# Designs tried in a protein design run: peptides against a protein of PDB entry 4M9S. Part 18

Target 1, 135 residues: chain A of PDB entry 4M9S
Amino acid sequence: SRGLVGVECITPYSYKSLAMALQRCVEVLSDEDRSALAFAVVMPPGVDIPVKLWSCVIPVDICSNEEEQLDDEVADRLKRLSKRGALLSGKRMPVLTFKIDHIIHMFLKHVVDAQTIANGISILEQRLLEIGNNN

## One batch from the design tools (peptide; aimed at target 1 F107 V111)

Design b1_p16_4_s4 (made by RFdiffusion4, then SolubleMPNN; from b1_p16_4, 8 letters changed)
Fold by OpenDDE base, seed 5:
Structure b1_p16_4_s4 (fold): chain B 135 residues (1-135), chain A 16 residues (1-16)
Amino acid sequence: as target 1 above (135 residues)
Amino acid sequence: SFPKPRILEGMRRYLS
């Protein structure tokens, strides 16, 4: 397989072990959590990102349009992904943030289709501009 | 609207 061969990192896991672990993790996710994981590719790796910014790119199907409910739902999804180990790292203080690891990010860049990545980046940019204009 | 990611298909190609 051509997969993680190009990923050089300090890890106790072999390519095959990591690939199999990631495959298993992704396959058992719900559709909504799997989508959240996919769109994590648009975030810079190794950076603690506030939930508010994650909510700009994580698709959420909620009945209410209240922003606080949106953030809570996004946080729940990210928390579930964080519990899958290396997928995300959560931090509660000083504010609730989540971080995608470089290795996982590189993996996502290979498995998420280019159109999804491009669209996600575009949406993030647009929503960031809107946030900036309202501030 | 968000497109539906095809991560499973991408993974199959990536791991093949």
Scores: peptide ipSAE 0.366, ipTM 0.872, DockQ to the pose 0.733
OpenDDE base, seeds 1, 2, 3, 4: peptide ipSAE 0.362, 0.354, 0.357, 0.364; ipTM 0.871, 0.868, 0.870, 0.871

Design b1_p16_5 (made by RFdiffusion4)
Pose (drawn by RFdiffusion4):
Structure b1_p16_5 (pose): chain A 126 residues (1-60, 70-135), chain P 16 residues (1-16)
Amino acid sequence: SRGLVGVECITPYSYKSLAMALQRCVEVLSDEDRSALAFAVVMPPGVDIPVKLWSCVIPVLDDEVADRLKRLSKRGALLSGKRMPVLTFKIDHIIHMFLKHVVDAQTIANGISILEQRLLEIGNNN
Amino acid sequence: EEELIEEIEEMLEDLE
């Protein structure tokens, strides 16, 4: 209910809070990977979820979502790969409350809608 | 970049 700023303190670390650190990991990022990351906010964290359940919210056969999610986990270790039972990714939690009070307030609502939308279109496949 | 990633991992572990 306040993000990583709820716990920022003087610590042996050079950063007042972990968010100031993560700030850079996002700054060095490919402009688009900045995009895919900026959107993975609207995902469930600590939950393993498939490439297609991702192809819905991440921008651009759609494995390209996976390629971005791979660079994203290789660069700053921001995401997480888990090869089988099915090619799936996962967003951890700290790497989430970072994005919550950091990603543009509107883009949160837009990801929520673009998803409930593309979810419903997989509902129309049947 | 590697040093920064190590520092971040240490911070994550401390928080956990």

Design b1_p16_5_s1 (made by RFdiffusion4, then SolubleMPNN; from b1_p16_5, 8 letters changed)
Fold by OpenDDE base, seed 1:
Structure b1_p16_5_s1 (fold): chain B 135 residues (1-135), chain A 16 residues (1-16)
Amino acid sequence: as target 1 above (135 residues)
Amino acid sequence: MEELLKEIQEYIESLK
C-alpha cells in the first residue's frame, strides 16, 4: 500500500507504474550488480558519496585485494547502475561520486531482504571504523 | 570527509 506502486510511469516501455519499471531494471542486472544495488540501501539517499566509501559496503569477488583495483571494480559497477534507469546518479567533478535518489532508495527498502540490510550495516560500520582509525 | 563519515554513521544507526 506504499506510494511507489501508485506512481504512474510514462516510459518508452509503457510501464504502468514506477515500481514495475524499477523491478524490470533490477531483474535484468547481473547478480553482482544486483548485489551492489541491494547494499546501496544502507547509504543515505540524496548524498553524493565518493567511490572509496561505496567500496566499504559493495561486495567484490573478482579483482585482487589491491585497494586501487577494488575501487576501480566498485566504480565500474556503480557506473553500470547509473546507466540503468538512473538507479544512481554519478558526478565526475570535482571528484567521482555516486548518489542514490530518495525514490530509488525507498523502492530498495521494500525489496531488499532485512538480513541483507542488517549485514550491510554491520559491514559498513566496521569499515568506517577502520577508515576513521587509519586517518 | 569527516562530516560525510558522521552523516553515514548517523544514517545507518537510524536504520536499526
Scores: peptide ipSAE 0.637, ipTM 0.942, DockQ to the pose 0.026
OpenDDE base, seeds 2, 3, 4, 5: peptide ipSAE 0.635, 0.635, 0.633, 0.633; ipTM 0.944, 0.942, 0.943, 0.943

Design b1_p16_5_s2 (made by RFdiffusion4, then SolubleMPNN; from b1_p16_5, 7 letters changed)
Fold by OpenDDE base, seed 1:
Structure b1_p16_5_s2 (fold): chain B 135 residues (1-135), chain A 16 residues (1-16)
Amino acid sequence: as target 1 above (135 residues)
Amino acid sequence: MEKLLEEIKKYKEDLE
């Protein structure tokens, strides 16, 4: 699988202090980066996740069939998100990973559809098993 | 990878 269908980061909690503060940070993102951020909710918070796994849930509109290009595009999006403080934290060594903060995750948990989250987690689990079996 | 799988499973349980 090459990611989920893209969703916009729209919150029904716009009048809550947390949502308002985050909205200010999110509004300056591109549509693609906001979409990537939305799907970050699929990941467990506080865990360093390899880019390869992020690429399972971040939708990318590229025509290339090269998996490496997909990962690179995803990585670029995540890198941009990591420049927005608490949204994501990137780690380059020993391998490129990204981690979503608990507070941001909590926000996203309320704005992303539960079924979308469940589907994304299922995909992630499947890919983990596949990767594990192929190694 | 096994550690990540466990974290994901735990997370899934927390969401349910």
Scores: peptide ipSAE 0.200, ipTM 0.776, DockQ to the pose 0.031
OpenDDE base, seeds 2, 3, 4, 5: peptide ipSAE 0.183, 0.187, 0.181, 0.198; ipTM 0.770, 0.774, 0.765, 0.772

Design b1_p16_5_s3 (made by RFdiffusion4, then SolubleMPNN; from b1_p16_5, 7 letters changed)
Fold by OpenDDE base, seed 1:
Order: sequence, then C-alpha cells, then structure tokens
Structure b1_p16_5_s3 (fold): chain B 135 residues (1-135), chain A 16 residues (1-16)
Amino acid sequence: as target 1 above (135 residues)
Amino acid sequence: MEELLQEIQEYIEDLK
C-alpha cells in the first residue's frame, strides 16, 4: 500500500513577516493536514507532481486500504493545503498535480523534525522502487 | 513519469 501512518509535526518557531504567516497557517491545520504538509518536504520544490507520487509519502488513515481511495484521500488533503495560502499550488489540467514552492519548502526544512524527514525519505524510496519494478 | 521518478530520487539523495 502507499502512504504512511500519520506523524505529528510540531512547529515551535516564530519568524518575521512571511515566516510568521506560514507558522500561523500551519498551526491552525488539522493534525492530518499538518502531517501531509510535513512530508511534502521530501518532494523537490517547484515541480508539478502527480497525486500518485504524493500518495507514496502522504500519511493516510489505515482504514483506507483501496488504492483508488488512498489517492482520493491524498488528493483531498493536498487540495485543502492548496486553498490555505501558498502552501501548495494545484493544477487540474492536463492531469491533477500539486507543487510546493521553494520558499515553503525552505520553511518546512526548518520546522519539520529530522526523524520525520528521514522516515519520509525511506518510505518514498521504497515506494518509488516498487513503482519502478511494476512498470 | 520515468524522468520525474529519477528527479525525485536524485533530490532525495541530496536531501540526506
């Protein structure tokens, strides 16, 4: 299956200007959406990424076991994030993709804990290997 | 897709 069990992300930092706004935005997210945002740090910034690949690392509830349902749940989370400021940029055409901007990504690298990043990398590497072997 | 997969893989290595 794709995805992870949800991991809580803590954002203890306070910054000026844009960073403060981002911190405030992150703090009001649900735990699930905040976790999804945290794991976005393992994606390259500025790249339009299909939902299929996001679903490799975005935490999903264990009650969702069907691949199609997993992708839909991930898409919903990413859509919510895209509606909150500039956290993500979504495109519907030609295919549904989401992109994290460099400045948001840089912010995440400062506030997401190292263990979460390491876990995200490990799981994403595994999922990408599986996709590559099945194609 | 393959090009994107490679780009992500390379990025992950750099992120370590």
Scores: peptide ipSAE 0.624, ipTM 0.941, DockQ to the pose 0.029
OpenDDE base, seeds 2, 3, 4, 5: peptide ipSAE 0.623, 0.620, 0.622, 0.623; ipTM 0.941, 0.938, 0.941, 0.941

Design b1_p16_5_s4 (made by RFdiffusion4, then SolubleMPNN; from b1_p16_5, 8 letters changed)
Fold by OpenDDE base, seed 2:
Structure b1_p16_5_s4 (fold): chain B 135 residues (1-135), chain A 16 residues (1-16)
Amino acid sequence: as target 1 above (135 residues)
Amino acid sequence: MDELLKEIEEYRESLR
């Protein structure tokens, strides 16, 4: 999958069982969901991030350029990720947000391709500038 | 939102 270093990940964790569990969670994802998970590495861990901001970094190919449709598609992907173990934690109130845990984030830092991280940062920077200019 | 954006930007810079 684009953005994740091979199926066999060198685990930084002392807990082999945790690394194996995370690996299994990643392996069963669709390509789209794995891509979304990979780009989650560019978000700060432990922070509830609104879907609108997630949409700045999560790649969506098929959706209309309409921001609302983009957000819905991103939300669906993030919801699926939240159902896969501890990959993401979703909250609906007061606003729909998703949070990546520190442990998962640390895992991603080790398994996500450096180029993907760089691309994600670049994309996020560009999108944030666009949002900032429109506000 | 501004505070959150700032936090995200700070984190982004930390990844460089």
Scores: peptide ipSAE 0.458, ipTM 0.905, DockQ to the pose 0.029
OpenDDE base, seeds 1, 3, 4, 5: peptide ipSAE 0.460, 0.457, 0.457, 0.456; ipTM 0.904, 0.903, 0.904, 0.904; seeds 1, 4 fail the geometry check

Design b1_p16_6 (made by RFdiffusion4)
Pose (drawn by RFdiffusion4):
Structure b1_p16_6 (pose): chain A 126 residues (1-60, 70-135), chain P 16 residues (1-16)
Amino acid sequence: SRGLVGVECITPYSYKSLAMALQRCVEVLSDEDRSALAFAVVMPPGVDIPVKLWSCVIPVLDDEVADRLKRLSKRGALLSGKRMPVLTFKIDHIIHMFLKHVVDAQTIANGISILEQRLLEIGNNN
Amino acid sequence: PPPFPPPEELFKPVPE
């Protein structure tokens, strides 16, 4: 209910809070990977979820979502790959409350909608 | 279908 700023203190670390650190990992990022990361906010964290359940919210056969999610986990270890049972990714929790009070307030609602939308279109496949 | 916003507008700098 306040993000990583709820716990920021003087610590043996050079950063007042972990968000100031993560700030850079996002700054060095490919402009688009900045995009895919900026959107993975609206995902469930600590939950393993498929490439297609991702192809819904991440921008551009759609494995390209996976490629971005791979660079994203290789570069700052921001995501998480889990090869089988099915090629799936996962957003950890600190790497989430970073994005919550950091990603543009609108883009949160837009991801929520673009998803409930593309979810419903997989509802129309049947 | 709603479009995606540009990447430049997605992140806010963390205050020091």

Design b1_p16_6_s1 (made by RFdiffusion4, then SolubleMPNN; from b1_p16_6, 6 letters changed)
Fold by OpenDDE base, seed 2:
Structure b1_p16_6_s1 (fold): chain B 135 residues (1-135), chain A 16 residues (1-16)
Amino acid sequence: as target 1 above (135 residues)
Amino acid sequence: PLPYPPSSTLFLPVPE
């Protein structure tokens, strides 16, 4: 069965409606979840990203000293986002991952502050380098 | 902890 990657030609109207719907979804998020969503823009769309990589960019205000707790807190935030308006898609198997859809990612590119995006990318790069150097 | 700005500053202003 050829999965029709239906290029849903989102008409400008559909896009506007979707953007409005997404905007409303963002507005009703908690500050923590909204922040998580903002930094989700730094991830490549359509890719299942492990929680460990998400934890590099998702802001957590209260981090207990254990890396495991950070991942759990990040996972909880991403899980909440995945339950709202297809903001993210979560997979538990084989490894817990989350994916941002192309449409959502495109939306975020337009609504997230450019400096926030740049900062998020910088943070991700820094954390990845640190992880790479510690391995 | 990296000082994260408030979530309200992360997004562009919504056109009213």
Scores: peptide ipSAE 0.329, ipTM 0.797, DockQ to the pose 0.415
OpenDDE base, seeds 1, 3, 4, 5: peptide ipSAE 0.325, 0.325, 0.328, 0.329; ipTM 0.799, 0.802, 0.800, 0.801

Design b1_p16_6_s2 (made by RFdiffusion4, then SolubleMPNN; from b1_p16_6 with P2L F4Y P7A K12L)
Fold by OpenDDE base, seed 4:
Structure b1_p16_6_s2 (fold): chain B 135 residues (1-135), chain A 16 residues (1-16)
Amino acid sequence: as target 1 above (135 residues)
Amino acid sequence: PLPYPPAEELFLPVPE
C-alpha cells in the first residue's frame, strides 16, 4: 500500500473557510451530482483519471439496455462538477480525463461517510482487478 | 452499473 504521503499543509482557518464554502456548493448540487462528488474521494488527487476508471465508482442508475452509456453519463456528471470551479478539472486531450484537486480531496475525506469511502475503495479495487484480468 | 444511493447517506451529517 503506497500511501500517497501528500503533505497537505492547510491551516485550520483556511480549511474552515474553504470547507464552509465547499459545503454550500455541495448543498446546491443535485442528488446525482452530489453522489458523484462523494465517490470522487476514492481517486488519487492530482492525477488525470480516464472516464473509464471514474465509471467504476460513480453510482449511476442505468437500465441494463443502456450499460454502454455508462461512460457518457459519468462523463456528463463529471463535466457538470468541473464547471463548478475547483471541484474537478477536466481535460479532453489526449483522452477525456478528470482530476480531483488535493484541497477538494482533503475536504471530501472529512465530509464523506466512512462507509461510503470504504465501499468506494473496495469497488474500485474490484473493478480494477476485473479490468486487469480481462486485459 | 453501481446502484444509486441517496446522497444524504453518502455524506456525514452537518453539525447544526
Scores: peptide ipSAE 0.341, ipTM 0.802, DockQ to the pose 0.428
OpenDDE base, seeds 1, 2, 3, 5: peptide ipSAE 0.338, 0.340, 0.335, 0.335; ipTM 0.802, 0.798, 0.802, 0.801

Design b1_p16_6_s3 (made by RFdiffusion4, then SolubleMPNN; from b1_p16_6, 7 letters changed)
Fold by OpenDDE base, seed 2:
Structure b1_p16_6_s3 (fold): chain B 135 residues (1-135), chain A 16 residues (1-16)
Amino acid sequence: as target 1 above (135 residues)
Amino acid sequence: PLPYPPSSTLFLPVPP
């Protein structure tokens, strides 16, 4: 897996100010939305990701076993995050997708626990394999 | 359902 070597040209000053602002944004989130944001770090930045793939990594408390309800709950969380600054960008057409911004993704890589990132990637990989085997 | 840790453990400690 070639890591996307994105040339991140952020000035240290802009990063510090943005990091402080983002930290405040994270602090005011609900536990559910904050958890969703943490696991957003496992997604490639700048890519419109379908809700179904987000649902593979976004923590959802035990709702009813219907896949459709899981996607709806995940979508609601992502929608709330999309209303917060540049955290996520939602797109309804042609399909409901969400995209994490490069700058936000960079921020998350620095503030999310490394084990959480590793776990999230592992979970995503596992669930993608399961989806692939069931298709 | 995979047990998810509390959100407080997902982020690195913020310096005071």
Scores: peptide ipSAE 0.319, ipTM 0.794, DockQ to the pose 0.452
OpenDDE base, seeds 1, 3, 4, 5: peptide ipSAE 0.317, 0.316, 0.318, 0.316; ipTM 0.797, 0.800, 0.798, 0.798

Design b1_p16_6_s4 (made by RFdiffusion4, then SolubleMPNN; from b1_p16_6 with P7A E9T K12L)
Fold by OpenDDE base, seed 2:
Structure b1_p16_6_s4 (fold): chain B 135 residues (1-135), chain A 16 residues (1-16)
Amino acid sequence: as target 1 above (135 residues)
Amino acid sequence: PPPFPPAETLFLPVPE
């Protein structure tokens, strides 16, 4: 049985309405949560990403020196985002992960500044290289 | 950590 990948053809109207709704959702976020959402665009959509990888790109202004606290703070931000307008989908089992949906990701690609996206990708790449070299 | 730009600068201006 060929699973019809139902291309949910979002009508332009549905997209416009969704974009407006998402814009309003973004506007009411705290600065911290909004920043986290902006950098979420660098993640591949539809993939359950571990918090550790999110912590590579999500900006945290006040890190206590412990890596564990960074992950917890990032997780809290992502949890808040997951509770708002399906911006993210969180899974606790087997490992705490968050996923950005294709629709949300597409929205972010249009509303996040291109330099921000480029910077986020660069930061992610750098952090991944550092992690890879330290292993 | 590198100074993150203010959240306001991360998004494109919303067309009023």
Scores: peptide ipSAE 0.295, ipTM 0.783, DockQ to the pose 0.409
OpenDDE base, seeds 1, 3, 4, 5: peptide ipSAE 0.293, 0.289, 0.290, 0.290; ipTM 0.782, 0.779, 0.779, 0.780

Design b1_p16_7 (made by RFdiffusion4)
Pose (drawn by RFdiffusion4):
Structure b1_p16_7 (pose): chain A 126 residues (1-60, 70-135), chain P 16 residues (1-16)
Amino acid sequence: SRGLVGVECITPYSYKSLAMALQRCVEVLSDEDRSALAFAVVMPPGVDIPVKLWSCVIPVLDDEVADRLKRLSKRGALLSGKRMPVLTFKIDHIIHMFLKHVVDAQTIANGISILEQRLLEIGNNN
Amino acid sequence: AAAAEALLENLKKLAE
């Protein structure tokens, strides 16, 4: 209910809070990977979820979502790969309340909608 | 692109 700023303190670390640190990991990022990351906010964290359940919210055969989610986990270890049972990714929690009070307030609602939308279109496949 | 730019603006705000 306040993000990582709820716990920022003088610590042996050079950063007042972990968000200031993560700030850079996002700054060095490919402009688009900045995009895919900026959207993975509206994902369930600590939950393993498939490439297609991702192809819905990440921008651009759609494995390209996976490629971005791979660079994203290789570069700053921001995401998480889990090869089988099915090629799936996962957003951890700290790497989430970073994005919550950091991603543009609108883009949160837009991800929520673009998803409930593309979810419903997989509802129409049947 | 616009979302990426907005993220950079928020990161600058965070740095302040």

Design b1_p16_7_s1 (made by RFdiffusion4, then SolubleMPNN; from b1_p16_7, 7 letters changed)
Fold by OpenDDE base, seed 2:
Structure b1_p16_7_s1 (fold): chain B 135 residues (1-135), chain A 16 residues (1-16)
Amino acid sequence: as target 1 above (135 residues)
Amino acid sequence: MEVSKKLLENLKKLRE
């Protein structure tokens, strides 16, 4: 396995319209998709992020170490999230990218637990540095 | 990758 398995995005909000809508969207997600959404908090809002970089932090449990397979699995999860009320925005060309908007990102910053955020930061930083050093 | 640099910068902000 790669990444943090079992992390979920949980919202305590039930009174604000946006929060309620987001909570409803989160509740219908699979565990894996919710985990992916939670880790989106470590991405900068408003930036189109290539799937390759998403794969640095999105937890995946696959047998293969092939980067292409990792990217495909991550892409599928992100695609599903992009179909849920403004959770993510996907762009297919020129390169498949996904971005989180400022509102959703702000929401995640408040509802994702601090430890998950910290772990995501640590993991992403480490993997980004490794990628950078390998180039 | 330029995007990678942006990501790293964002992480620094998140730690603040």
Scores: peptide ipSAE 0.634, ipTM 0.935, DockQ to the pose 0.034
OpenDDE base, seeds 1, 3, 4, 5: peptide ipSAE 0.631, 0.633, 0.633, 0.632; ipTM 0.932, 0.933, 0.932, 0.934

Design b1_p16_7_s2 (made by RFdiffusion4, then SolubleMPNN; from b1_p16_7, 8 letters changed)
Fold by OpenDDE base, seed 3:
Structure b1_p16_7_s2 (fold): chain B 135 residues (1-135), chain A 16 residues (1-16)
Amino acid sequence: as target 1 above (135 residues)
Amino acid sequence: MEVSEALLKNLEKLRS
């Protein structure tokens, strides 16, 4: 199935308590926010990513076709994630960006479904190529 | 764009 896998996971962390704490944080998220977090695995850790680029991979089921409204919906989800511990770090200035930390990224690599990772990679690569060609 | 290049480079790592 798509998304985050299972109740338990195997991580390279020496202390299992960290993985367990992160897993509990994930479990209390809404389905939409959990899905957004899963796709964050395709982003490079430690890099401030503009919301426009996040919108390339974050799935939005019900929204307007207007680009501005799409970005707003994505931003709202990412904002909620940033308020849940250290899942994401948001910056409003100079531009609105979100960053995934190395620890969280490593966790996601071990718990996100392989098909979700593959889909995220494919989608992001395609969208980046399109953006690059249009510039 | 510097960010776009970083994203593409990261994808190569994830596929390997």
Scores: peptide ipSAE 0.619, ipTM 0.927, DockQ to the pose 0.035
OpenDDE base, seeds 1, 2, 4, 5: peptide ipSAE 0.614, 0.618, 0.618, 0.616; ipTM 0.925, 0.926, 0.926, 0.924; seed 5 fails the geometry check

Design b1_p16_7_s3 (made by RFdiffusion4, then SolubleMPNN; from b1_p16_7, 8 letters changed)
Fold by OpenDDE base, seed 2:
Structure b1_p16_7_s3 (fold): chain B 135 residues (1-135), chain A 16 residues (1-16)
Amino acid sequence: as target 1 above (135 residues)
Amino acid sequence: MEVSQALLENLAKLRA
């Protein structure tokens, strides 16, 4: 298992339609799904990202050390998020990927805790460097 | 563009 310190994505805005809609979506999420959504802020908007790379930053508390199981758990969370309005878009073929929309990404940059963002950046950067060194 | 490269570039933007 791999745990990351994350803060729930909560919007301070409740008067604009987009913010309200997103707030409602976020509020009904599980803690784990909200955490996954928060860390989505470190992903480049508009880019289809393979689940493997999502798994680098999405915290999973209860999971075996096997990468496949980690990816499966992450994928499940991302799938749930993709079923929520405009949060993520999933593509199963040819490779399972998920993409964050530009608008949602902009939203997350404003509502996700700065420390969570910083942590996500650090972790993803580290993992990418490790992957690069192993390749 | 390589996805990994795109991710790193994005991280650089986020740090700025």
Scores: peptide ipSAE 0.636, ipTM 0.930, DockQ to the pose 0.033
OpenDDE base, seeds 1, 3, 4, 5: peptide ipSAE 0.632, 0.635, 0.633, 0.635; ipTM 0.928, 0.930, 0.928, 0.929

Design b1_p16_7_s4 (made by RFdiffusion4, then SolubleMPNN; from b1_p16_7, 8 letters changed)
Fold by OpenDDE base, seed 1:
Structure b1_p16_7_s4 (fold): chain B 135 residues (1-135), chain A 16 residues (1-16)
Amino acid sequence: as target 1 above (135 residues)
Amino acid sequence: MEVSKKLLENLRKLRE
């Protein structure tokens, strides 16, 4: 799976200049941050989502299996994305959350690999159901 | 839990 396209391409996005700017932002991301952004497509736009729930779908392969470390790593990635234009919006109070805007989400739906979207849906659904059943 | 419900509903929509 490619996640996000690494080069500029023609898209049906209505805001051409904005799409080009967003594509440039995507191209300069690290592979890990770009992957995190790709999986943001499975989140509902305009909703403040706690880091714990982001960690259900954001792939992490560096940190230990400790839950706190996982959340910290995910938070760091999301923080970097929030500093890159309007990719994400973060709030620290009362709880650390991140939100994807509708415009960004629409862009991602066009440029994220279809297999990545399918995988993200499956992973998030499975993990959410597991959390719900274990609480 | 409320946010989780919203996430699941969104996934349903994405599959349609």
Scores: peptide ipSAE 0.637, ipTM 0.932, DockQ to the pose 0.034
OpenDDE base, seeds 2, 3, 4, 5: peptide ipSAE 0.636, 0.635, 0.634, 0.636; ipTM 0.934, 0.933, 0.932, 0.932

Design b1_p16_8 (made by RFdiffusion4)
Pose (drawn by RFdiffusion4):
Structure b1_p16_8 (pose): chain A 126 residues (1-60, 70-135), chain P 16 residues (1-16)
Amino acid sequence: SRGLVGVECITPYSYKSLAMALQRCVEVLSDEDRSALAFAVVMPPGVDIPVKLWSCVIPVLDDEVADRLKRLSKRGALLSGKRMPVLTFKIDHIIHMFLKHVVDAQTIANGISILEQRLLEIGNNN
Amino acid sequence: EEHREKLRELFKEAVE
């Protein structure tokens, strides 16, 4: 209910809070990977979820979502790969409350809608 | 606050 700023303090670390640190990991990022990351906010954290359940909210055969999610986990270790049972990724929690009070307030609502939408279109496949 | 504002600007540019 306040993000990482709820716990920022003088610590042996050079950063007042972990968000100031993560700031850079996002700054060095490929412009698009900045995009895929900026959107993975509207994902369930600590939950393993498939490439297609991702192809819905990440921008551009759609494995390209996976490629981005791979660079994203290789570069700053921001996501998480888990090869089988099915090629799936995962957003950890700190790497989430970073994005919550950091990603543009509107883009949160837009990801919520683009998803409930593309979810419903997989509902129409049947 | 400042770092959040800077990141929000970067994310807004990336989204656009």

Design b1_p16_8_s1 (made by RFdiffusion4, then SolubleMPNN; from b1_p16_8, 8 letters changed)
Fold by OpenDDE base, seed 1:
Structure b1_p16_8_s1 (fold): chain B 135 residues (1-135), chain A 16 residues (1-16)
Amino acid sequence: as target 1 above (135 residues)
Amino acid sequence: SEVYERSRELFRKAVA
């Protein structure tokens, strides 16, 4: 299964202007979208990443869905995040990609649980290996 | 795609 348990981001820097703004953006997200944002921390900032790679780490429950719909579900979440200001930047053409900027990435590194980050990296590594072995 | 392969390579290096 490619699904992961959701996590929530909480910042200790809530009194700083930038952190406050970002915290507010995070707070209005659904739990699942907030989890998706959290795992965006494992992505390299400033790079347009195809949805296929995002789907390696974005937590999605597909117990009642076809696995082939995973990318679509991930894309929907990322699209919602891209509508929340500076959280993500999406491109539809020529290939659907999403990018996290350096500022947001730095914010996430401070507010996402260290174990979550470590787990995300490990999961990404494992799934990339699996993809490679299946090709 | 070119973007995909580039991204994949970046991740491989990052997690190596």
Scores: peptide ipSAE 0.092, ipTM 0.731, DockQ to the pose 0.026
OpenDDE base, seeds 2, 3, 4, 5: peptide ipSAE 0.080, 0.021, 0.019, 0.086; ipTM 0.723, 0.556, 0.537, 0.722; seed 5 fails the geometry check

Design b1_p16_8_s2 (made by RFdiffusion4, then SolubleMPNN; from b1_p16_8, 8 letters changed)
Fold by OpenDDE base, seed 2:
Order: sequence, then structure tokens, then C-alpha cells
Structure b1_p16_8_s2 (fold): chain B 135 residues (1-135), chain A 16 residues (1-16)
Amino acid sequence: as target 1 above (135 residues)
Amino acid sequence: SEAYERSRELFAKAVA
């Protein structure tokens, strides 16, 4: 797996309307989807990101290490997240991409552990460099 | 942060 170890997203902002709404959304997610959402924080907000790049950081435990299978599993998780409205925005055309909105990104930036964010960014950078070198 | 800035730069290269 190319992904990180999953973490949960917890917010202390219990009295802010936005935070409360997002917290409720997060709480009803499966563990896997919640973990995927947490690691969305390492992505640049407002950018349509191909699934391949998401797969660099979204933690997935699959039996096979084939990239297509990994991407499919990641895509499924991201699709579920996108169906929760503001969490992610998915586009199927021309290429399947997902985008994290600025407001959601800011939320995650404050509720996801700082070390997790740092590690996630580091892993992302490493993977991106590898992709760049192999293209 | 600097880390995010680097990441964005790498993203730009990766999606090009």
C-alpha cells in the first residue's frame, strides 16, 4: 500500500455551526472513509486532483499492490466522501478527479494532528517525486 | 506553510 496509516478526525470546536455540521458528517463516516478524509488535508485546496495522486496518501489495505486496484479503492472512498456534499467535490469528466474545498481544508487543518499532517505531506512529496522521476 | 508550498509545486509538476 502507498497510503499512510489511517487516523481519525476529531474537532474540539463544538460550538461553531460549521464545525458542528462537519463534525456530525465525520462521525457518521466509516473508519476507512473518515481516515481518507483526514488525509485529504495534505492536498492543496481548490484543485481538481486525479485519483492517482490521492492514492499517494489515502491509506488503503489491499491484497494486491496493483496500482489500478489501489486507485479503484481510493476512488470508491473519495466518491463516498463526495456524496456527503461539501466534504469533497468529484468530477468524472474529462478525468476522474476530486477536490477539497478551502473551508473543509481549513477545518481539517485545525482538527487533524499536526504531526500527521507533516508526515502526510512528507509522504506525498516523496511519492510525487517518484512519479515525476518515472514519467 | 513551507511544506504546503513545496507540495503545491510538486503537484504542479506531477499533473503537467
Scores: peptide ipSAE 0.337, ipTM 0.859, DockQ to the pose 0.032
OpenDDE base, seeds 1, 3, 4, 5: peptide ipSAE 0.337, 0.333, 0.210, 0.327; ipTM 0.857, 0.856, 0.782, 0.852

